Peptides against a protein of PDB entry 3B8E. Designs and how they scored, part 49

Target 1, 230 residues: chain A of PDB entry 3B8E
Amino acid sequence: PFLIFIIANIPLPLGTVTILCIDLGTDMVPAISLAYEQAESDIMKRQPRNPKTDKLVNEQLISMAYGQIGMIQALGGFFTYFVILAENGFLPIHLLGLRVNWDDRWINDVEDSYGQQWTYEQRKIVEFTCHTPFFVTIVVVQWADLVICKTRRNSVFQQGMKNKILIFGLFEETALAAFLSYCPGMGVALRMYPLKPTWWFCAFPYSLLIFVYDEVRKLIIRRRPGGWVE

## One batch from the design tools (peptide; aimed at target 1 I165 F168 A175 A178)

Design b2_p24_4 (made by RFdiffusion4)
Pose (drawn by RFdiffusion4):
Structure b2_p24_4 (pose): chain A 230 residues (1-230), chain P 24 residues (1-24)
Amino acid sequence: as target 1 above (230 residues)
Amino acid sequence: TVVELFSVVVSVVLFVAAVVVVFS
């Protein structure tokens, strides 16, 4: 959101105060719950891990996330940001450009008249809007995320999805999001109510992508002992 | 067991609260 905000100087898809809603806020309970996760095999049947090699935060870890599921999770939120505007004057292939504030009115685009009080709005279909969706979009995929980061070898099936806390940590997250996106007023610090009708589900298309993917490979992993590239 | 029940309660309450707020 901040990176592409510079390359193509488009409108800021995600705010800073908006980022401190995934960490010390929403993703919180989910990950804590990840811990209550149980065995995945008879571990008391393998030499002790050699602390010289198999680190905790491996770098394959980074690949399987920081450059793989952080992307298809990236596109999903970097999509809703678009159709959050298209239904207000989004530039499907346009917009790419600054948007002053002391401008107050004077300019708009794609058949419109945006500015002053609609400048609080020219930055409101984004502020109290686009951001907040690019938020729910996050959590949206954090589901398939939280349900894939529950094994590194077994399918959600071969390992029943019964991590009481996590299952009941999901609502315990999703709810925070909405109870926060429709907060009777805590929209001052955060953003405004994203139309329940669609503004949510739009990110859900991608979550299904995440899931099946890591879900597949795991088979490639199993169907293949010392699986190749994967 | 207590923690699991507590987490269920919290999660249901929050969900109900969120639904209520959304359709208010």

Design b2_p24_4_s1 (made by RFdiffusion4, then SolubleMPNN; from b2_p24_4, 21 letters changed)
Fold by OpenDDE base, seed 1:
Formats: sequence, structure tokens, C-alpha cells
Structure b2_p24_4_s1 (fold): chain B 230 residues (1-230), chain A 24 residues (1-24)
Amino acid sequence: as target 1 above (230 residues)
Amino acid sequence: KELEKKAEERALELKKKAEELINA
């Protein structure tokens, strides 16, 4: 997210506080869940025939998978961001290079794609309105990621929802998203304005995409053991 | 045209919210 913000010079899609809430709140339980699943998978897996090569291959493949999932998560967040800004009169092409004028407090006549002038305060409200849906989009996509991470090789349908830590993580992330989105004072404290319930569904196509992607990936790994997709 | 109308309506709502926040 932050790299695209720098490269495209668009208005900030996700605030620093929300990033910290993701890193500390939403990533902690997934990381713990993954650590337990790695431990469980390492206990259940036969000793690697070659511990050095099999570990290195597995670490590279895990890193690639997480990198790809992270990119899809970012794309989901940016999609939500662009939809919200487009609904407020800022088309994606107009946002390119707009950051300098957007963040300038002294410019109160920034035009949208339809020639409407926006004050600094109005621009900041719409920017902060994007933070909550971006965060919620990440959380909803993380649901798919958590379900995916539970099963490195098997389909989600084969292993089921037996991991209590994973289930707890899903509830914690959802509760955190609800708290940050709807608790009074979060708009001032975290610059996260309340989200319409309809925006929770904006992330579902991306969650489905990640789910399908991972099922396809796992299917490829099962059909071609030792492939570069592992 | 529908996007323009929605943008105008939303901008009006945001103006009202901004005024409320500035006056609070």
C-alpha cells in the first residue's frame, strides 16, 4: 500500500495508525496461528529427507505464497479505496499526482473529476473515510488467508475448521474491525470514520479470489510435486 | 450522470460533516 502511495502520488489510502493496528492487532493472531500450524505440520511431517534443501524450498515457497497473498490483499484495499473516491467524484486517473495538492492545507479549491471544488477539510474527511473500508477489506481478505494458511497442501474442505486458534483469530480480527469502525471516538483518535455495512461486502470478491487462487495453487502442488509453485 | 449526482450528493454530505467538525 505505502509503495503505491509513493509511486502514484495518490492520497493516503491507509493511515499510519491503521497500519499499526493491522500490524499489531490483525497480524499477531495470524502469526501465532501460523506458528502453531508450522509446529503441527513439522510434528506431523516425516523428517525431511534432506533438511537443508527441503527447508529452503519450503521457506521460499511460503515466502512467495505470502508475497502473492499480500499483493492480492493490497489490490483489494486499493480497489475499495478507488471505488470510494470515485463515488465521491475522484476518478482513479484524476488521483494520480494529486497528493501534493490534496495534502496542501492552503489549497481549498482542489477540483474533482467533475469540476467540484473540495476544501482541505472535505478532502481529509473523504481520505479518512477510505481508511476504515481499506482496513475492513484487509480483515475480510485475511479471513481467506487464515483459512488458506491452515491447509498448506490439503483443501480447506478436507481439514475443516478444527484449529481453535484460527477461529479465535477470525473472531478477534472481526471484533477489532467492528470496534475500530463503529466505536465512538475512533474517527478522532484513529481517523477511521464509521463504515456503511455494504462496504464489508466489497472485499468478498477478493477473498473468493484468494481462496480460488490458493485452491488452484494447492491443486498444482499436488499434481506437480517439486514444481516452482510449491 | 448518475456518478456525478452521487458525487454531488456525497460532497454535500461531506461539506455538512466538515462544518459540523469545524464547529465542534
Scores: peptide ipSAE 0.020, ipTM 0.493, DockQ to the pose 0.020
OpenDDE base, seeds 2, 3, 4, 5: peptide ipSAE 0.000, 0.018, 0.018, 0.000; ipTM 0.273, 0.482, 0.351, 0.245

Design b2_p24_4_s2 (made by RFdiffusion4, then SolubleMPNN; from b2_p24_4, 20 letters changed)
Fold by OpenDDE base, seed 1:
Structure b2_p24_4_s2 (fold): chain B 230 residues (1-230), chain A 24 residues (1-24)
Amino acid sequence: as target 1 above (230 residues)
Amino acid sequence: DKLEEEARKRALELLKKAEELINS
């Protein structure tokens, strides 16, 4: 998120506090839960052909998988960010390069995509309004991501939700998201303004899409081992 | 990498669709 923010020079989609909440609050417990997940029988029971090289390859595959999760989460967050800003009059294309003027407290006439002028305070309210939904979106997307990460080949429906730690992690991150979204004072303390309940559902289609995509991917892998999707 | 690319593509498509919906 921060890299895209710098590269695109868009208004800050996710505050530092929200980033910390993701890294330390929401991602930690689920990540630990994955460590306690039952080993995928088809992967973990497979004897390495070459223990030295295959270990390295496996570590690379794991790192790539985690990298992909992070990217998908970021994409989900940015989707919600752009939707919110668009609903407030700032179309995605208009946000490109806007950061300099956006963050300048002396400019009180920044125009949106419809020619409406926004004061610095108004802009910051909109910006901070994005922080919570962005965070919540990451959490919602992470539900799917964590579930699909339980196995690389088997369907989630086959693996099931047996890991109680994972379930707890999902609950914890959701509870944290709810707390940050609805607890009074979070807007001031954490730059996370209250979230309308409807925004919880903004990420659901996206998470569902990812889930379906991964299930289809896994199905293809199962039917055609060594295919292009693996 | 392919998953990321496809996800990125889909995200962009969804953003475009969202823009269209907002502008309609």
Scores: peptide ipSAE 0.000, ipTM 0.218, DockQ to the pose 0.024
OpenDDE base, seeds 2, 3, 4, 5: peptide ipSAE 0.006, 0.000, 0.000, 0.000; ipTM 0.230, 0.224, 0.177, 0.223; seed 2 fails the geometry check

Design b2_p24_4_s3 (made by RFdiffusion4, then SolubleMPNN; from b2_p24_4, 21 letters changed)
Fold by OpenDDE base, seed 2:
Structure b2_p24_4_s3 (fold): chain B 230 residues (1-230), chain A 24 residues (1-24)
Amino acid sequence: as target 1 above (230 residues)
Amino acid sequence: DELEKEAEKRALELLKKALELIEK
């Protein structure tokens, strides 16, 4: 998120401290849960290969999986960010290059996409309003990501939900999201304003789409092994 | 603003280090 913030010169979608909370607090339990997930039936059926090559391939696969999860999470967060800003009059295209004026305390007449002028204080309220739903969106997307990443090729329905650590991780990250969203002082400490319950549902369609996409992808992989979708 | 940017930069560096530690 911060890299995109710098590259695109858009208003900051998520505070750095909050990003740290995601990476160190929210992602740890999920990562552990994935480490203890049962091996896929297809992996167990694979013939033994060269241990050096297999280790390298496995490390690459794990690295790619984590990279993909991070990208999906970022996309989900940015989706929510852009929705909120659009609802407040700032279309995504208008946000490009706006950061310089957005962050300038002396400019109190920043125009939105409809010509409405925004004071510095108003802009910061909108910016900080984005932080909490961005975080919540990441958590909701992580629900799907954890489920879909349980298996590389098999459907989640085939693998099942037997990992108790995964279930615990889902509850933990949800509890953390609720804490950060509604605990007094988080607006000051993390620049996360309280979130309306309605925003929890904003991520659900996105999470569902990712879930469906992954199931379709896995179905294609099973039907066409060695395809480009791997 | 410069202090905030510097703090953000430091936090990002810490985050990168933390991620590197988690990946090991």
Scores: peptide ipSAE 0.007, ipTM 0.271, DockQ to the pose 0.020
OpenDDE base, seeds 1, 3, 4, 5: peptide ipSAE 0.000, 0.006, 0.000, 0.007; ipTM 0.252, 0.280, 0.194, 0.286; seeds 1, 5 fail the geometry check

Design b2_p24_4_s4 (made by RFdiffusion4, then SolubleMPNN; from b2_p24_4, 21 letters changed)
Fold by OpenDDE base, seed 4:
Structure b2_p24_4_s4 (fold): chain B 230 residues (1-230), chain A 24 residues (1-24)
Amino acid sequence: as target 1 above (230 residues)
Amino acid sequence: DELEKEAEKRALELLELAEALINA
């Protein structure tokens, strides 16, 4: 998210404090919950045929899968960001290179895609309006990420939701998202303005995409055991 | 509508705070 902000020179889609809340607040408890996840029966029973090569291949594939999931998460957040800005008159193409003028407090006539002029204050309101939905989008996408990370090979439907700690992690991150989104003073403290409840659903397509991606990946692994997709 | 009004109010408060911080 921050890299795209720098590269594209777009208005900041997510504040640094909110990023810290994601990394330290929302990810920590779920990560701990995954550590207590029951080992997949298939992982425990399969001795590596070649411990060196199989471990290296598996680590690379896991890294690739997590990297792809992370990209989908980022895309989900940016999608929400672009939708909100587009609804306020700033089309994605117009946002490219706009950061310098956007952040300049002395420029009060930044034009949107339709020629409407925006004051610095108005622009910052819109920017900060994006922070909360972006954060919430990441949390909602993380639901799918946490669920799919339970197993390497088995479908979520086969493994089930037996880990109460994981369920607690999902609840905790959701509660944190709700707290940051709706608690009085969070707009001032964290630059996270209240969002419409409808924006929670903006991330659902991406959560579904992650879920489908992982299920397809796992299906391929099951059909071709020992393949490069494991 | 109430959420939008509250968001605007908080945004204004934040901007005032930011201006105060920049000027300090």
Scores: peptide ipSAE 0.015, ipTM 0.372, DockQ to the pose 0.024
OpenDDE base, seeds 1, 2, 3, 5: peptide ipSAE 0.014, 0.010, 0.000, 0.000; ipTM 0.364, 0.285, 0.232, 0.199

Design b2_p24_5 (made by RFdiffusion4)
Pose (drawn by RFdiffusion4):
Structure b2_p24_5 (pose): chain A 230 residues (1-230), chain P 24 residues (1-24)
Amino acid sequence: as target 1 above (230 residues)
Amino acid sequence: SFSYFFFFFFLFIISVIFSVYFFF
């Protein structure tokens, strides 16, 4: 959101105060819950881990996330940001450009008249909007995320999805999102109510991508002992 | 909007209750 905000100088898809809603807020309970997760095999049947090699935060870890599911989770939220505008004057292939504030009116685009008070608006189909969706889009995929980061070898099936806390940590997250996106007014610090009709589900298309993917490879992992590149 | 607000709040409370219950 901040990176592409510079390369193609488009409107800020995600705010900073908006980021401190994934960390010390929404993703919180989910990860804590990840811990209550149980065994995945008879571990008391393997030499002790050699602290010289198999680190905790391996780098394959980074690949399988920071550059793989952080992306297909990236596109999903970097998509809703578009159709959050298209239904207001989004430039499907346009927009790519600054948007002053002291401008107050004077300019708009794709058949419109945006600015002052609609400048609070020219930055409101984004502020109290786009951001907040790019937010719920995050959590949206954090589901398939939270359900995939529940094993590194077994399918959600071969390991029943019964992490009581986590299952009941999901609503415990999703709810925070909406109870926060429709907060009777805590929209001053955060953003405004994203149209329950669609503004939510739009990110859900991608979550299904995440899931099946890591769900597949795990088979490639199992159907292949010392699985190749994966 | 308030229906959605309270619906999600109730879902949150229910989940908290279940989490606390299963935690102990």

Design b2_p24_5_s1 (made by RFdiffusion4, then SolubleMPNN; from b2_p24_5, 23 letters changed)
Fold by OpenDDE base, seed 1:
Structure b2_p24_5_s1 (fold): chain B 230 residues (1-230), chain A 24 residues (1-24)
Amino acid sequence: as target 1 above (230 residues)
Amino acid sequence: VEEVYQEALKLLEEARKKREEALK
């Protein structure tokens, strides 16, 4: 998200505090899930010809898969961001290069795509209105990731404890998202303004996309074992 | 601050409706 923000010079799609909340709050569960997947892979690969190389290859493949999923998550967040801004009169093309004027508190006549002038306060309100949906989109897309992680696990007994951790993680992330989105004062403290419940559904197409991606990936792995898609 | 935010959201929604009407 930050790279696109810097390169495209668009209004900030996700606040620094929100990013910290993702890194410290929401990323813990995926990190734990990844650690357990690695541990499960290590347990299952007891007789690899070269355990060290096979472990490294598997870790690399898992890391690539999670990296790709993370990119899809970011795309989902940006989609929500662009939809909200478009609904407020800022088309995606108009946002390119707008950051300098957007962040200038002394410019109160920034025009949207329809010629409407926006004060600094109005611009910041719509910007902060985008931060919450971006975060929520990440959380909703992470539900798909967690379900995918659950389906990757072969051991029923290990799946039981891991499933409880997964469910708890989903609940924690959702509760955190709800807290940050709807708790009074979060707009001031975290620059996360309240979100209309309808925006929670904006992420669902991307969750579906991740499911489709994972199924396609699994299909490719089944057809071409040992490929880069693992 | 929350009241100011809600007021601003209402203004933004009204502005959106005006834009939508202008596009029809």
Scores: peptide ipSAE 0.029, ipTM 0.655, DockQ to the pose 0.018
OpenDDE base, seeds 2, 3, 4, 5: peptide ipSAE 0.026, 0.027, 0.026, 0.027; ipTM 0.634, 0.654, 0.638, 0.613; seed 3 fails the geometry check

Design b2_p24_5_s2 (made by RFdiffusion4, then SolubleMPNN; from b2_p24_5, 24 letters changed)
Fold by OpenDDE base, seed 5:
Structure b2_p24_5_s2 (fold): chain B 230 residues (1-230), chain A 24 residues (1-24)
Amino acid sequence: as target 1 above (230 residues)
Amino acid sequence: VEKVYEEALKKLEEARKKRLEALE
């Protein structure tokens, strides 16, 4: 997300504090849960044929899978960001290169895609209005990520929701998202303004996409053992 | 802070409404 912000010169989609909350707050318990689940999963219980090569390959494949999921998460966040800005008069194409004028507090007449002028304060309000939905989108997508990452080969339907730590992590993450989204003062403290409840559902298609993607991937792995998709 | 945000959001929504009306 931050790279796209720099490259495209768009208004900041997600604040640094919010990113920190994701990395240290929302991801900590889920990561522990995932590590625990992986240790008990089919991946870690398998005896490697060659301990040196098979371990390295497995680590690389897992890393690649997490990278792909992270990319889908980012896409979901950006989708939400662009939708909100478009609803407020800033079409995606108009946002390209707008950051310089957007962040200038002395410019109070930045025009949107429809010719309406925006003060610095108004622009910052809409920007910070995007931060919370972006964060919530990441959290909602992480639900699917955590569920699918329980095993590398087994379907969620086969493995089930047996990990109590994972369930706890999902609740913690959701509670943190609700706290950051709706607690008074978060707009000033974290630049995260309250979110309309409808935006929680905006990420669901991406969560479903991740779920379907991973189930299809796992299905391919089961049908074609030793394939490149592992 | 919430009141300020709500007021600002209301203004943005009103502005949005005006833009939509102008497009019709």
Scores: peptide ipSAE 0.021, ipTM 0.585, DockQ to the pose 0.018
OpenDDE base, seeds 1, 2, 3, 4: peptide ipSAE 0.022, 0.006, 0.019, 0.020; ipTM 0.592, 0.300, 0.552, 0.575; seeds 1, 2, 3 fail the geometry check

Design b2_p24_5_s3 (made by RFdiffusion4, then SolubleMPNN; from b2_p24_5, 24 letters changed)
Fold by OpenDDE base, seed 5:
Structure b2_p24_5_s3 (fold): chain B 230 residues (1-230), chain A 24 residues (1-24)
Amino acid sequence: as target 1 above (230 residues)
Amino acid sequence: VEEVYQEALLKLKLARELREKALK
């Protein structure tokens, strides 16, 4: 996310507080669930023929898979960001290179894609209006991530939703998202303005994409045991 | 902050209207 922000010189899509909430709040339960899954997998794994090499390969593959999921998650967040700004008069093409003028407090006549002039305060409100939906998008995408992380090789349909830790994680993330989005004073305190309920649904295609991606990956792993994707 | 927010909301509404006009 930060790399795109720097390279494209677009307005800041995600605030520092939101990042902290993601890193400390939403990522904690997935990390714990993964640690438990690894522990269970290690217990269920027959003594690896070569414990050192097999463990390293598995760790690398897991890391790569989570990296890919993280990329899809970021894409979902940026999609939501661009949609919101487009609805507010700033088309994606117009946002390229706009950061310098956007962040300049003394420029009060930044034009949108339709010729409307925005004061510094007005455009900062629009910027902060993007932070909450970006966060919510991440949470909604993480629902799919949590569900797919329940099983490394088995389909979600085979293992079901019996994991209490997973359910707790989903609840915690959703509760945090709802709190940050709708609690009075969050707009002033955290600069996270209230979210229209419609924005919760904006992330669903990306959640579905992650789910499909993981199911396809698992299917490939099951069909080609010992392949490069294992 | 509230006044600026209301003004921003008005601009957002205007932006939407302009967008709708530009798309017809």
Scores: peptide ipSAE 0.151, ipTM 0.754, DockQ to the pose 0.017
OpenDDE base, seeds 1, 2, 3, 4: peptide ipSAE 0.034, 0.145, 0.147, 0.137; ipTM 0.543, 0.750, 0.751, 0.743

Design b2_p24_5_s4 (made by RFdiffusion4, then SolubleMPNN; from b2_p24_5, 24 letters changed)
Fold by OpenDDE base, seed 5:
Structure b2_p24_5_s4 (fold): chain B 230 residues (1-230), chain A 24 residues (1-24)
Amino acid sequence: as target 1 above (230 residues)
Amino acid sequence: AKEIYEEALKKLEEARKLRKEALE
């Protein structure tokens, strides 16, 4: 997210609080899942041919898979961001390079794609209106991870523990998202304005995309055992 | 803060109207 923000010079899509919540809450679940998979791999590979090499390869492959899922999640967040800004008069093309003027406190006549002028305060309100939906989008997209883990053909014990961790993590992040989105005073205190319920559904196509991606990945792994996609 | 927010919401509504008009 930060790289796109810097490269495209678009208004900030994620607030500091939402970023912190993602890093501490959202990213914790995949990290715990990865650590658990590594621990189980160590238990299952009691007699590996090359324990060090096979372990390292498996860890890298799992890390790459989670990285790819994270990228799709980020794309979902950015999609939501662009849709919100477009609905508020700022088309994606117009946002490119707009950051300099957008963040300038002394410019109160920034024009949107339709010629409407926005004050600094108004622009910041629109920007902050995007922060919560972006976070919520990430949360909703992560629900697909729960489904993916449930559909993984691992041992019942392995799936059960992962599911419990994921369910707990998803519950925490969803509760946090609901709190930040709908708790009175959050708009003033954190500049995270209330989210329209419809925005929760905007992430569903990306959740489906992640599900399809993982199923395709699993199919490839099953057809090509020992491939780089594992 | 509430007044600024209300004004911003008004502008958002105006922007949405302009968008609808431009898309028609």
Scores: peptide ipSAE 0.032, ipTM 0.621, DockQ to the pose 0.018
OpenDDE base, seeds 1, 2, 3, 4: peptide ipSAE 0.023, 0.018, 0.021, 0.023; ipTM 0.606, 0.536, 0.573, 0.583

Design b2_p24_6 (made by RFdiffusion4)
Pose (drawn by RFdiffusion4):
Structure b2_p24_6 (pose): chain A 230 residues (1-230), chain P 24 residues (1-24)
Amino acid sequence: as target 1 above (230 residues)
Amino acid sequence: VDTVVVIVSVVLFVAAVVLIFVSS
């Protein structure tokens, strides 16, 4: 959100105060819950891990996330940001440009008249909007995320999805999001209510992408002992 | 602990749904 905000100087898809809502807020309970996760095999049947090699935060870890599911999770939120505007004057292939504030009215685009009070608006279909969606879009995929980061070998089937806390940590997240996106007023610090009708589900298309993917490879992993590139 | 987490999670969900209906 901040990166592409510079390359193509478009409107800020995600705010800073808006980022401190995934860390010390929403993703919190989910990851804690990840811990309550149980065995995945008879571990008391393998030499002790050699602390010289198999680190905790491996770098394959980074690949399987920081550059793989952080992306297809990237596109999903970097999509909703668009159709959060298209239904307000989004430039499907336009917009790519600054948006002053002291401008106050004077300019708009794609057949419109945006600015003052609608500058609180020209930065509201984004502020109290686009951001907040690019937020729920996050959590949206954090589901398939939280349900894939529950094994590195077994399918959600071969390992029943019964991590009481996590299952009941999901609502315990998703709810925070809405109870936060429709907060009777806590929209001052955060944003405004994103139309329950669609503004949510729009990110859900991608979550199904995440899931099946890591779900597949795991087979490639199992159907193939010392799986190749994967 | 598991029961508490369930209750908390359901309550939060219901509260969120109610709030969405109120805002709609």

Design b2_p24_6_s1 (made by RFdiffusion4, then SolubleMPNN; from b2_p24_6, 20 letters changed)
Fold by OpenDDE base, seed 2:
Structure b2_p24_6_s1 (fold): chain B 230 residues (1-230), chain A 24 residues (1-24)
Amino acid sequence: as target 1 above (230 residues)
Amino acid sequence: LEEEAKERALELLKKALKLIEEAE
């Protein structure tokens, strides 16, 4: 998220502290749960190989899985970010290069995509309004990611929901999201303004699409082992 | 692998907490 902010020069979608909370706090329990589930589903069922090569392959698989999850989460967050900004009059194309003027407190006439002028205070309210939904979107996407990443090749329906750590992780991250979204003072501490309950559902279509995509991917892998989609 | 992942996660958490403390 921060790299895209720098490269695209868009308004900051998520604060650095909040990013750290996601990367280190929110993702920790899910990461452990995924590591456990992957070990059970893919590693423990593999034929004995060379222990050195197997360890290396497993580390690579875990690293790739986390890297992919992180990318999907970022995409989900940015989707919600762009939806909120578009709803407030800032189309995605208009946001490119806008950061310099956006962050300048002395410029109070930044125009949106419709020619409406925004004061610095108004812009910062909109920016901070994006932080909480971005975070919540990541959590909602994580629900899907945790479910779909249980196995590399098997359907969620085939593997089932046996991992108690995974279930605990889902509740923990949801509770954390609720805490950060609605606890007093989070607007000041994390620049996360309170979230309307309706925004929790903004990520659901995206999560569903990712779920469907992954199930289709897994179906293709099962039908064509060693394909490019693996 | 699970224990190693937990240890790495804990180390990352410790590093992150230090970074947060330094950034505040």
Scores: peptide ipSAE 0.009, ipTM 0.262, DockQ to the pose 0.040
OpenDDE base, seeds 1, 3, 4, 5: peptide ipSAE 0.006, 0.006, 0.008, 0.007; ipTM 0.289, 0.259, 0.276, 0.291; seed 4 fails the geometry check

Design b2_p24_6_s2 (made by RFdiffusion4, then SolubleMPNN; from b2_p24_6, 20 letters changed)
Fold by OpenDDE base, seed 4:
Structure b2_p24_6_s2 (fold): chain B 230 residues (1-230), chain A 24 residues (1-24)
Amino acid sequence: as target 1 above (230 residues)
Amino acid sequence: LEEEAEKRALELLKEALKLIEEAE
């Protein structure tokens, strides 16, 4: 996610350490749960995996969870970030290259897309207002991503959600997100200001789109085994 | 600072992955 921040020189959407450490913390239980996920119906015919020799979380699962999912999550987070900033008068195109002036505390007249001047303090409030929704968006997107990652070929409807540990992990990360969003002092400790409840729903359309896209992808894989989409 | 933060976060990620592997 932060590659976009560096390349585009936009205001910081969320502290790199904060997002990655918290995201990792929220993903730990779900990731472990995926290791214990029931094998796909087509894999059930394969030799039983020896847990002493074969890692339950293989490199492919790790790559999917932290590579591909991470990229998708970042897109969701940035979507929320741009929505919040646009609501505050900063259109996405105006944010490009704005970082230098944005972070300069001696510039108190940074203009938004509509010519309104923003003080450093005002800008930082808006920036930190983005942090919590960005993180929450990651969590909400993770719900969909974790569900889609439990299967490679089978539909979620075919495989079902039988892993209670996965379900527990989803609740845990949601509870953590709620804690970080609403616990006093998080604004100071993590620069995460309290989240308006409405922002929880900002990521839902995105999560739904990901889910639908993945189901379509899986459908194509089932119909065209060995295709480039696999 | 962000580059250093990314490096540190990647280190933490590697450590967490190691912990997950050990928990298996």
Scores: peptide ipSAE 0.012, ipTM 0.278, DockQ to the pose 0.022
OpenDDE base, seeds 1, 2, 3, 5: peptide ipSAE 0.000, 0.006, 0.005, 0.006; ipTM 0.246, 0.285, 0.255, 0.279; seeds 1, 3 fail the geometry check

